Peptides against a protein of PDB entry 6D0Y. Designs and how they scored, part 3

Target 1, 225 residues: chain A of PDB entry 6D0Y
Amino acid sequence: ETEDHLESLICKVGEKSACSLESNLEGLAGVLEADLPNYKSKILRLLCTVARLLPEKLTIYTTLVGLLNARNYNFGGEFVEAMIRQLKESLKANNYNEAVYLVRFLSDLVNCHVIAAPSMVAMFENFVSVTQEEDVPQVRRDWYVYAFLSSLPWVGKELYEKKDAEMDRIFANTESYLKRRQKTHVPMLQVWTADKPHPQEEYLDCLWAQIQKLKKDRWQERHIL

## One batch from the design tools (peptide; made by RFdiffusion4, then SolubleMPNN)

Design b2_p22_4_s2
Fold by OpenDDE base, seed 1:
Structure b2_p22_4_s2 (fold): chain B 225 residues (1-225), chain A 22 residues (1-22)
Amino acid sequence: as target 1 above (225 residues)
Amino acid sequence: SEEEEAKRFEKLLKEALEKAKK
């Protein structure tokens, strides 16, 4: 009964209410904290599930986890570990769409003070380092670059504010790779800039251009997804 | 303490990625 109730609360958070979203999230965080002694595993599983399956509520659940992490740091850590394990499983299963989403989710957790900026920088350094691996297919190298670049709208501002030198190095390595890689021209939507890309522009080149523009605009996104 | 915690997560993320790549 209590488990079902918790599931309902977690799934419905962010829906229309007489109270503010922030108030509801704080309340829910308090409820979850109180129930951790008895339902830790269930709560952890539920949070992981909704985080993965409800991308439309990404910021809601990252915020919730942030609030819960502030109350129970150990649980926050366990949640991050669970999400990282899920990322690993997604990569092993070649579910790259889920994997990139999880990277974005983790990226936003930096903004919620659940993951430290240096840790995320380290992850991106590792991503871009794949471009230097000779025994890895280009499609995989491209994916890691894509995962990095496509996550920057969520965390680029924070990372450059705290780790600008390291980020510049990552960008330099990324740019170098993009110049030397074999190009496959795939159209991509412009979601952050008003510029119209060339119809034959390669998707990573296009994304790179968008991110460069976003960086120039101080990471202020002009379009809402 | 915050630095140590950050390093812990950094290590975790790095290890997870390395395991995922192989």
Scores: peptide ipSAE 0.269, ipTM 0.835, DockQ to the pose 0.016
Fold by OpenDDE base, seed 3:
Structure b2_p22_4_s2 (fold): chain B 225 residues (1-225), chain A 22 residues (1-22)
Amino acid sequence: as target 1 above (225 residues)
Amino acid sequence: SEEEEAKRFEKLLKEALEKAKK
C-alpha cells in the first residue's frame, strides 16, 4: 500500500459496501498491520486524526483500533498514548468539548479491549479526586465530574462488571460532592405541564439522576441522555 | 502479555492525568 492509499482506506471505512462492517474492519486491520513496518508513524497519525475529527464514526474507529491492537499490542499502546497526550493538551488549552469527547473515546476503547478496565477506573478516580482539591474553581471540579458521568453510558456496564467495589466508591465520592457543591443562583426556570410546574434541574444533578437510573437499569439504555 | 499491557496502560494514564491536572 502507498501512503495516500492508507489515508483513503482509513477515512472510508464504514461506508457503503457489499461486505459487512465487521468484515471490512477486519480486512483493514490486516492491511494496516502488514504496513506497520513501513508506515507505522503515518498510520498512527491518521488513526489519531480520524478519531478526533470524525465523532460520528467513534465506534467504527474504536473497533478498528481494537482489532489492530489484538494483532499488534505495541502499536495499540502507542495509539492510546497518543490519545492520552491529546487529552492532556486539550485540558491545558481549556478545550473542554474536545476533552470530554476524548474521554468518551477512551471509554469505548475499554469495550474494544484496548484499555483495561482497571486503567479506566484509575482515570475516573483521578477525575473525581479533583473535587477534593482545595482552592480549585468549582467550574473545574464540575467538569471532571461531568466528564466522568457523561462517559458512563459507554463504559459503565463493563466497569461495574469487573470493578464494582471501586466504582461504588467513585459514585459515593461523586454523590458527596454533588450534595455539597454550590448551585447557580439564577432564577430557576420552570417547565409547565398540564397542571404542575416542574423546576428545571441543575445540569449536573440532572445528569446524576440519569446515570443513577441507568445504573439501576443495569446499564441498559432506554432513552437518550 | 494482556496483563503486562494493562499495567503499562495504568501507568501511562496515571502519569498523563497527573500532569494534566496541574
Scores: peptide ipSAE 0.255, ipTM 0.826, DockQ to the pose 0.017
Fold by OpenDDE base, seed 2:
Structure b2_p22_4_s2 (fold): chain B 225 residues (1-225), chain A 22 residues (1-22)
Amino acid sequence: as target 1 above (225 residues)
Amino acid sequence: SEEEEAKRFEKLLKEALEKAKK
């Protein structure tokens, strides 16, 4: 069945091929577009599912969605809406891990011309605004900062190219919050390796430093030993 | 194998593309 084949294609895209990934994605986008009249709901669900469940293929699926969006703007919008709904659900359920990934995914969609830079800036503004709320636990405020900062590797360059002033304001607010928040120890994987000694630092402070470095490097990620 | 899977994917994609073009 065609529907089953679509699932297979969507799930397997990005795997080893004699053709370039770009070529395969273009082809798949064409196939999916052609089948939207008959299988829009299924395709939408599949894309949402793989986007969420296959984080290792984040850029593959954001690119695919970008290609689809270029072909069918309405579908692109529906996909974004679906992902946003999922994000909201994750947040409501306090599923921080899923939520942060979704933010990253949405962030990369900016690079794929699916989400406009101003929209993403607005989202981040909303996130950072949570830090100004006093009636919520710090852990919640911290998460929104984390979600913002941890997404910048995917979208920081684009946002600063188009909305540098707004981003600077967000950064300033973030920095202000980080200075005044209560620091607690949270076990997290750090970019630093055991072979490269580094000062002990709270996880958000560490992330902040990493992002600052990334910003300084014009958002070009470099290998950290 | 990875190669076999790749071939299957390409075949499937090709078939789908041909179908989509019609």
Scores: peptide ipSAE 0.021, ipTM 0.581, DockQ to the pose 0.934
Fold by OpenDDE base, seed 4:
Structure b2_p22_4_s2 (fold): chain B 225 residues (1-225), chain A 22 residues (1-22)
Amino acid sequence: as target 1 above (225 residues)
Amino acid sequence: SEEEEAKRFEKLLKEALEKAKK
């Protein structure tokens, strides 16, 4: 296959088809696996690109990567590393919009069994640890908490199933921070529930409440973040 | 092994995040 053909396949996956999405993804994973010896770098770049630039297909590409990871664990690792590097760069550049999406993407990769639960726990521990650091603006601390909390719909269930004690500690630290931080109302970041809209309040407090509810509901998704 | 990879990723994640912190 040519690079253009691979690009087309990767970009078009999840679009209208006579076959199921799952079938198409499995097929594509097989095709990509077969072409890794010749086009690994290209495939890696393509997947990273679509992962970053097509957020509407987040679960499609996390699933695809999950399938590829199952076929080629090393490639899965390389992909994760690339995404983590991108996250690092985004954070360094204060590109919070991209960064938060990447965190969500990585979170769903845990759900797709590409990233181990302990690894994601470690990430979130590091995120929340920022709240304890000096010489860090609150807006940045808030973002890390936001990134953590807003990613839990994708991974909270998995993490609590496997690392409940660690997650409880992270939650405790988060709660502690939320209690002591300066309150700012940012309506644009308010979390909503389809049937029961949350009252207008400080966005992190609102998100916290939503996540607490989600947790209480055994991580059955009912929220729009 | 999966365990080794998990540890590797944890380390990678930690390092990446530490470098990104300001």
Scores: peptide ipSAE 0.288, ipTM 0.843, DockQ to the pose 0.016; fails the geometry check

## One batch from the design tools (peptide; made by RFdiffusion4, then SolubleMPNN)

Design b2_p25_7_s4
Fold by OpenDDE base, seed 4:
Structure b2_p25_7_s4 (fold): chain B 225 residues (1-225), chain A 25 residues (1-25)
Amino acid sequence: as target 1 above (225 residues)
Amino acid sequence: AAAAAAAAARARAIAEEMLRRAKEE
């Protein structure tokens, strides 16, 4: 009964309310903290579940975890560990869609001061290092690069503010890989913009260009899509 | 990339403020 109530509270946070989201999150964090002694495992599982299954509430739950982490550092650590385990499981199961989302979620946890910037840098270093492995299919190498690049909108600013040199190295390695990787040969589609048609770029090259622009713009999007 | 950077910035701002308040309590 109490577990069901907790589930309801966790699942419904961020929904329309008379109170601000911040207020609701603060309140929920307090409730969860108070219940940790009795329901830590359940709360942990619930948070992991909603984090994975409700991507539309990514920032809500990262913030919530951030609040909980501030209140209970051990719990925050356990949550991160659980998410990392899930990431590993997803990768082992070749569930790359879940995996990339988890990386993005973890990335946003850096913003919420749950994961330290150096730790995230290390993760991305590990990802990009896969590009140097010869016994790994390119599709897998590409995924790690994709996971890295696609997560940068969530964490690039923080990482470059704190670990610019390391990030530059990762970028250099990424760029090097992208230049030397085999590109899929598909019929090139023309994207018509204004009066100038442009060939459609390969997805990683396109993403790379977008991230480079984002970096140039100091990780601030000028145009919100 | 989608408007993730903007969302991240908002999340960061909210988190930082809330975490700051939490630490002060």
Scores: peptide ipSAE 0.179, ipTM 0.781, DockQ to the pose 0.030; fails the geometry check
Fold by OpenDDE base, seed 2:
Structure b2_p25_7_s4 (fold): chain B 225 residues (1-225), chain A 25 residues (1-25)
Amino acid sequence: as target 1 above (225 residues)
Amino acid sequence: AAAAAAAAARARAIAEEMLRRAKEE
């Protein structure tokens, strides 16, 4: 395969095909594996790029990486390292939107057997531990909590199946922080039909409630209007 | 399995180091 062809294959995976997505992913993984000796750096770069730029295909590319990792653990490791580097860069640049997405991506890599559950738990423990540091601005502390909570839809089930006690500890610490943090009241873009004043719920509190509900639902998302 | 465990451990270490450095910057 040429580099140009590889780029096309990687970018177009998941699009309409006569074959199933799973079959296409398996096939692509095979093609990429075969070309790693010649195009490892290019393939790595391409995968990192599409992982970041095509969030709608998050699970497609995490699965692809999972398949590649199963075939070549070294490559999988290099990919994770690259994504972590990007996460670091995003954090340094205060690009919190990209950073949180990358955390979600890494979270889903747990499901794809690229990152072990204990490793992800450790990451989240470190995230939430930031809330205990007084020299860190609250906006930063809030982000780490947000990054943790907003990633749980992707990996909460797996982590609780494997590390329930540790996760409960993280939840307890998170809850404690949310109770004591200073809340900023931002006007809510909601239309209230009732004459009764409605309390404004802070975004992290709202997210916390959603995650609690998700946890109660055994991490199965439901369509809620 | 051993390779997977090693990769996982490496990923953890990198993540932890990343967070440490991020807090220091």
Scores: peptide ipSAE 0.037, ipTM 0.589, DockQ to the pose 0.019
Fold by OpenDDE base, seed 1:
Formats: C-alpha cells, structure tokens, sequence
Structure b2_p25_7_s4 (fold): chain B 225 residues (1-225), chain A 25 residues (1-25)
C-alpha cells in the first residue's frame, strides 16, 4: 500500500464500519506488519501522531499497538521508545496536559501486553517519590500524584493483580502526602445549597476518594473518572 | 526539572525493557 493509503487507514480505524472493531483492528495490524519493511519509519511516526492528537481513540490505538507488538516486538519497542521521548519532552517543557495523557496511554499499553506491569509500577513509584523530595514546589508534587491517580482507571486492576504489595506502598505514600499537603478552598469552587454555600472538596482529595472507591469496587468502573 | 528528568528516566527504562525482550525473541 502507498504511504497516503496507510495514513488514511490508521486515521480512520474505529470509525463506522460493517465489521466489528476487533476485526478491523486485526486486519489493520496485519496490513501494517506487511508494510513495515517498506514504511516502518512512516508508520511509526503516524501511530505516534494519531495517538497524541486523537485522545478520543486512546483504547483503539493502544489495542492496535498491542496487536502489532504481538506480531513485531521490535516495532512495539520502538513505538514505546518514541512515546517515552515525547513524554520526556513534555515534562521538560512543563506541558502537563500532554504529559498526563501520555501516562494514561502508556498505562493502557500494559493491558495490551506492550508494557510490563513491573515497569509501570516502577514509573509510578518514581512519580510518587517526588512528593518526598525537598525543595520541590507543591504544584509539581501535586501533578505527579494526579498523573498517577488519574491513570489508575486504565491500569489499576492489572497492577494490583501482579504487584499488590508494591501498589499498597505507593497508595500509603500517596495518602500520607495528601494528608499533609496544603489545601485551598476558594469561592469559585463552592457548592451552594438553598441556605448557604460551602467549599467544594479539593480536587486531589476528590480524585483520591474516587480512586479509593474504584479500588473497593475491584477496579470495575461505574462511571468515567 | 530534576524530578521530571527522573520520571523520564524511569519511563525510558520501560522502553528499554521492552526492547530487551524483543531482542531475546
């Protein structure tokens, strides 16, 4: 297939079709594998680009990469390496929105058998360890905790099944940090009743409560977090 | 910056582990 055709196929996967999504993904993975000898670099760049630019298709592309990785581990590794480079660049540039999304993407790659669970645990250990570093602004510490917690809907079940003791330690450290961090309540974050206003719960505390509930529910989501 | 670099380093380790596994395949 031509380069332009591959781009079209990659960009449009998951859209309306007479076939199942799973069937379409397997088909596309086969096509891409066959064309790697001729278009590896282009395919790699395309996948990285759409993964970043189309967050609404996160699980579609993680699944595609998982299928492709199963067929070609070398390519899978190169893809992860490319995504890690992007994460590194985002963190250096303080582009927190892109960075957190990339962490979520990588998290879901664990489910797709692209990234090993212990490796992801190590990443999260590193994230939460920032809370213990001296001379780090709270906004930065908060972000790493946020990145960790907000990724757990995608990977918490898998990590607890394989690394429960390590995850419990991370949770304990997170809880400890949340208890001692400064919290701010402002009027714009107030919830109003008929009689009087009251402060809304701080966002990390709220997220923590949601994740605790998710954990208690055996990581079965009842709503989108 | 140091924290970001450390986080990135751990992330890189994930990729390196994958590449190692791929090489062994």
Amino acid sequence: as target 1 above (225 residues)
Amino acid sequence: AAAAAAAAARARAIAEEMLRRAKEE
Scores: peptide ipSAE 0.023, ipTM 0.617, DockQ to the pose 0.018
Fold by OpenDDE base, seed 5:
Structure b2_p25_7_s4 (fold): chain B 225 residues (1-225), chain A 25 residues (1-25)
Amino acid sequence: as target 1 above (225 residues)
Amino acid sequence: AAAAAAAAARARAIAEEMLRRAKEE
């Protein structure tokens, strides 16, 4: 495979095909593995790029990396390192939108057996620990809580299955912070339940409520009746 | 949140199945 052809294959995976997505991913993983000796750096850069620029294909690329990691553990590690470097760079640049997406991407890599659950727990512990730091703007503290909570739909089940005690501590610290933080109240459309209006909530409080419900539902989607 | 959880569950299931198959091949 040539570099331009590899780029095409990587960018187009998951698009309409006569074959199943699983078959395409498995095939692509095999192609990429075979070409690593000649194009490792290019493949690494391509995967990092598409992971960042094509958020609609998040699960496609996390799965692909999972397959590739199973074939070449060293490459999987290099990919994770590259993504972590990118996350750090985004944070330094105050690019919070990219950063939060990268956290979600890394979260789903846990499901794909690329990142170990304890490592992700440690990352979230680091995030929530920012809420305890002095002389840090609340906007920054809020972002780390947001990054943590908004990633839990992707990885909460796995982390609670393996590290429930540690996760409970993180949740307790998060809850404590949310109770004591200054809220920014913005007029919002009220959501009505069957019998009572739902109180207007600040965005982090709303997210917290959603995550608490998701946790209660054992991290499974449940339709509102 | 619900959509993300569902997507995560699907990704996990697909990854596990594909990894299992890859080990068997």
Scores: peptide ipSAE 0.173, ipTM 0.772, DockQ to the pose 0.032

## One batch from the design tools (peptide; made by RFdiffusion4, then SolubleMPNN)

Design b2_p27_2_s2
Fold by OpenDDE base, seed 5:
Structure b2_p27_2_s2 (fold): chain B 225 residues (1-225), chain A 27 residues (1-27)
Amino acid sequence: as target 1 above (225 residues)
Amino acid sequence: SELERLERALKVEEAIKKLEEIAKKYE
């Protein structure tokens, strides 16, 4: 395969085809595996790029990486490392929209057996622990809680199946924080509605309510897309 | 600006310590 051809294959996966998506992903994984000896760096870069630029294909690319990881464990590790580096860069650049998306992406990699559930739990524990930091802006605390909660639709089921006790602890800490936080300090996280008589809503509280419902529904997405 | 203030306040580089652990524990 040529580099240009690989780029085309990676970018177009998931598009309309006569074959099933699963079949196409398996096929692509095989092609990419075969070309790793010659194009590992290129493939790695391409996958990182499309993962970032095409959020609508999140599950497609996490699945693809999962398949590749199963075929080449070392490559899977290198990909995770690359994504972590990208997350760090996004944070340094204050690109928090990208950062939260990358957290979601990493979360879904747990479902694809690329990242171990305990590792993701540890990361979320670290995120929620930010709420306990002293002399920091509330917006910082809120963002980490947001990043955590926002990722649960992608990984909550898996984490509760494997680490229920730890997850309950994280939830308890989150709930405690949400009860004591000052809503007025984070205007960016408020939902403003001009439609009367609907009251102004705080997004983080709304998200929490949605996640609680999702948890109650055994993480079956009936109301959250 | 308010946005700049929030961005500065939201710096989180120091709070990503567990990310390296995730990278090391891939499967």
Scores: peptide ipSAE 0.024, ipTM 0.592, DockQ to the pose 0.021; fails the geometry check
Fold by OpenDDE base, seed 4:
Structure b2_p27_2_s2 (fold): chain B 225 residues (1-225), chain A 27 residues (1-27)
Amino acid sequence: as target 1 above (225 residues)
Amino acid sequence: SELERLERALKVEEAIKKLEEIAKKYE
């Protein structure tokens, strides 16, 4: 495969085809695997780029990465590292929308067996532990709680299946924080296009209620924001 | 390790400063 052709394949995966999406992804994974010896860096960059810039294809690219990871574990690791770097850069740049999206992306990688459930649980433990930090603004605490809760639609089921006790602890800590926090309007936490069931409620409280319901429904997702 | 990679994402000191600046605008 030529470099340009690889770009086309990666960018267009998931689009209308005579074959199933699953078949196309498997095929593409095979093609990419074969080309890794010659184009690893390019493929890595491309995947990172499309993962970030095409949020509508989140599950497509997480699945693709999952397939690649199964074929080449090292590449999967490098991809995760690259995404983590990007997450850090997003945070540094105050691009919190991108940052939370990247957390969601990483969360879905758990479903694709790229990131282990215990690792994600540990990450979320770290996120929620920010609520206990001193000498930090509440907006920081709120964001990490938001990032955690916002990611649960993508990974909550898997995490509770694997680490229910730990997740319950995280939930308890989250609930405790939400009860203690001061309700403040934070623009970076606002989702203008989201269908909020309780628009009169503070966003995090509303999100918490939604996640509680999702949990109660055994993570059967009906509608996601 | 994978866990270490994920944990590194949390260490963003610069973001703390920026968030503080943002918070000041809404005080």
Scores: peptide ipSAE 0.035, ipTM 0.663, DockQ to the pose 0.015
Fold by OpenDDE base, seed 2:
Structure b2_p27_2_s2 (fold): chain B 225 residues (1-225), chain A 27 residues (1-27)
Amino acid sequence: as target 1 above (225 residues)
Amino acid sequence: SELERLERALKVEEAIKKLEEIAKKYE
């Protein structure tokens, strides 16, 4: 395989095919594995790039990485490291939309057996612990709660199945914070609804309510959050 | 602007230390 061909294969996976998606992903994983000795760095860069640039294919690429991780654990690790580095870079660059997406991507990697559930729980514990920081803007606290809550549709079920007690603690801490926080409207947490004549509920409270409902429904999604 | 100032305040160094731990598991 040539580098250009690999790029095409990676970018086009999940598109219309005579074969099933599962078959295509397995096939591609095999191709990529075979080419790792020659093109590891290129493949790694390509996967990181498409993971970030094609959010509509999030589950496709997390699945692909899961398959690759099963074949080559070291490569899976390098990919996770690269994505974590990208998350750090996004945060440093104040690209918080990309950052939250990357958190979701990492969350779904738990479902693909690339990241251990306890590790993700620990990360979310760290996120929610930001609410306890002193002398910081509330927007910082709010964002980490947002990043946590907005990722739960992808991984909440798995985390509660594996670490229910820890998750309950995180939820309790989150609820406590939401009750005591000031109801300020930061632009990134504002949702405008023109069809409602009454004052709009603060976005983070809305998200919390949605997640609580999702949890009550045993993490069975009924609508896109 | 005030918004820019607040956004800059979202920067993280220590709050993502668990991400580093995740990465270290592969070393």
Scores: peptide ipSAE 0.026, ipTM 0.598, DockQ to the pose 0.021; fails the geometry check
Fold by OpenDDE base, seed 3:
Structure b2_p27_2_s2 (fold): chain B 225 residues (1-225), chain A 27 residues (1-27)
Amino acid sequence: as target 1 above (225 residues)
Amino acid sequence: SELERLERALKVEEAIKKLEEIAKKYE
């Protein structure tokens, strides 16, 4: 395959096809693996780019990376490192919408066996620990809770299957914070998503209720969507 | 803009310490 053709294949994956998405992804993973010796850097850059710029294809590209990771463990690691670097850059650049998306993307990589569940739990523990920080604006505390909760639809099931005790602790800490926080930062939270809550319901409280229901329904989206 | 002011107030860049650990642990 040529570089131009690889770009086309990566960008168009998931589009309408006579074959299943799964088979197409497996096929693409095979093609990419075969070309890694010659085009590793290019493929890595392409995957990072589409992962960031095409949020509607989140699960497609996490799955693709999972397949590639299974074929080439080293490449999978390099990809994760690149995405983490991008997350850091997004935060430094105050691009918090991209940052929260990247957290969600990394979360779904746990399902694809690219990131270990304990590592993701540790990250979320760190996020929720921000609620205990002093001399920081509440919007900071709220953002990390938001980033955590908004990522759970993509990883909650896996994390509770493997680290239920730790997750329960995180949930308890989150609940405690939500009970004591002031509800004066609604406008700040509303800029993070186009899907705004009802006027009478605070955003984080609404999200918390949705996540609790999702948890109660054993993380089955069919009960919410 | 108001959005820019809100973003600056978040100060979130210092709370990503565990990301390096994630980068080293794969299934």
Scores: peptide ipSAE 0.023, ipTM 0.591, DockQ to the pose 0.022; fails the geometry check

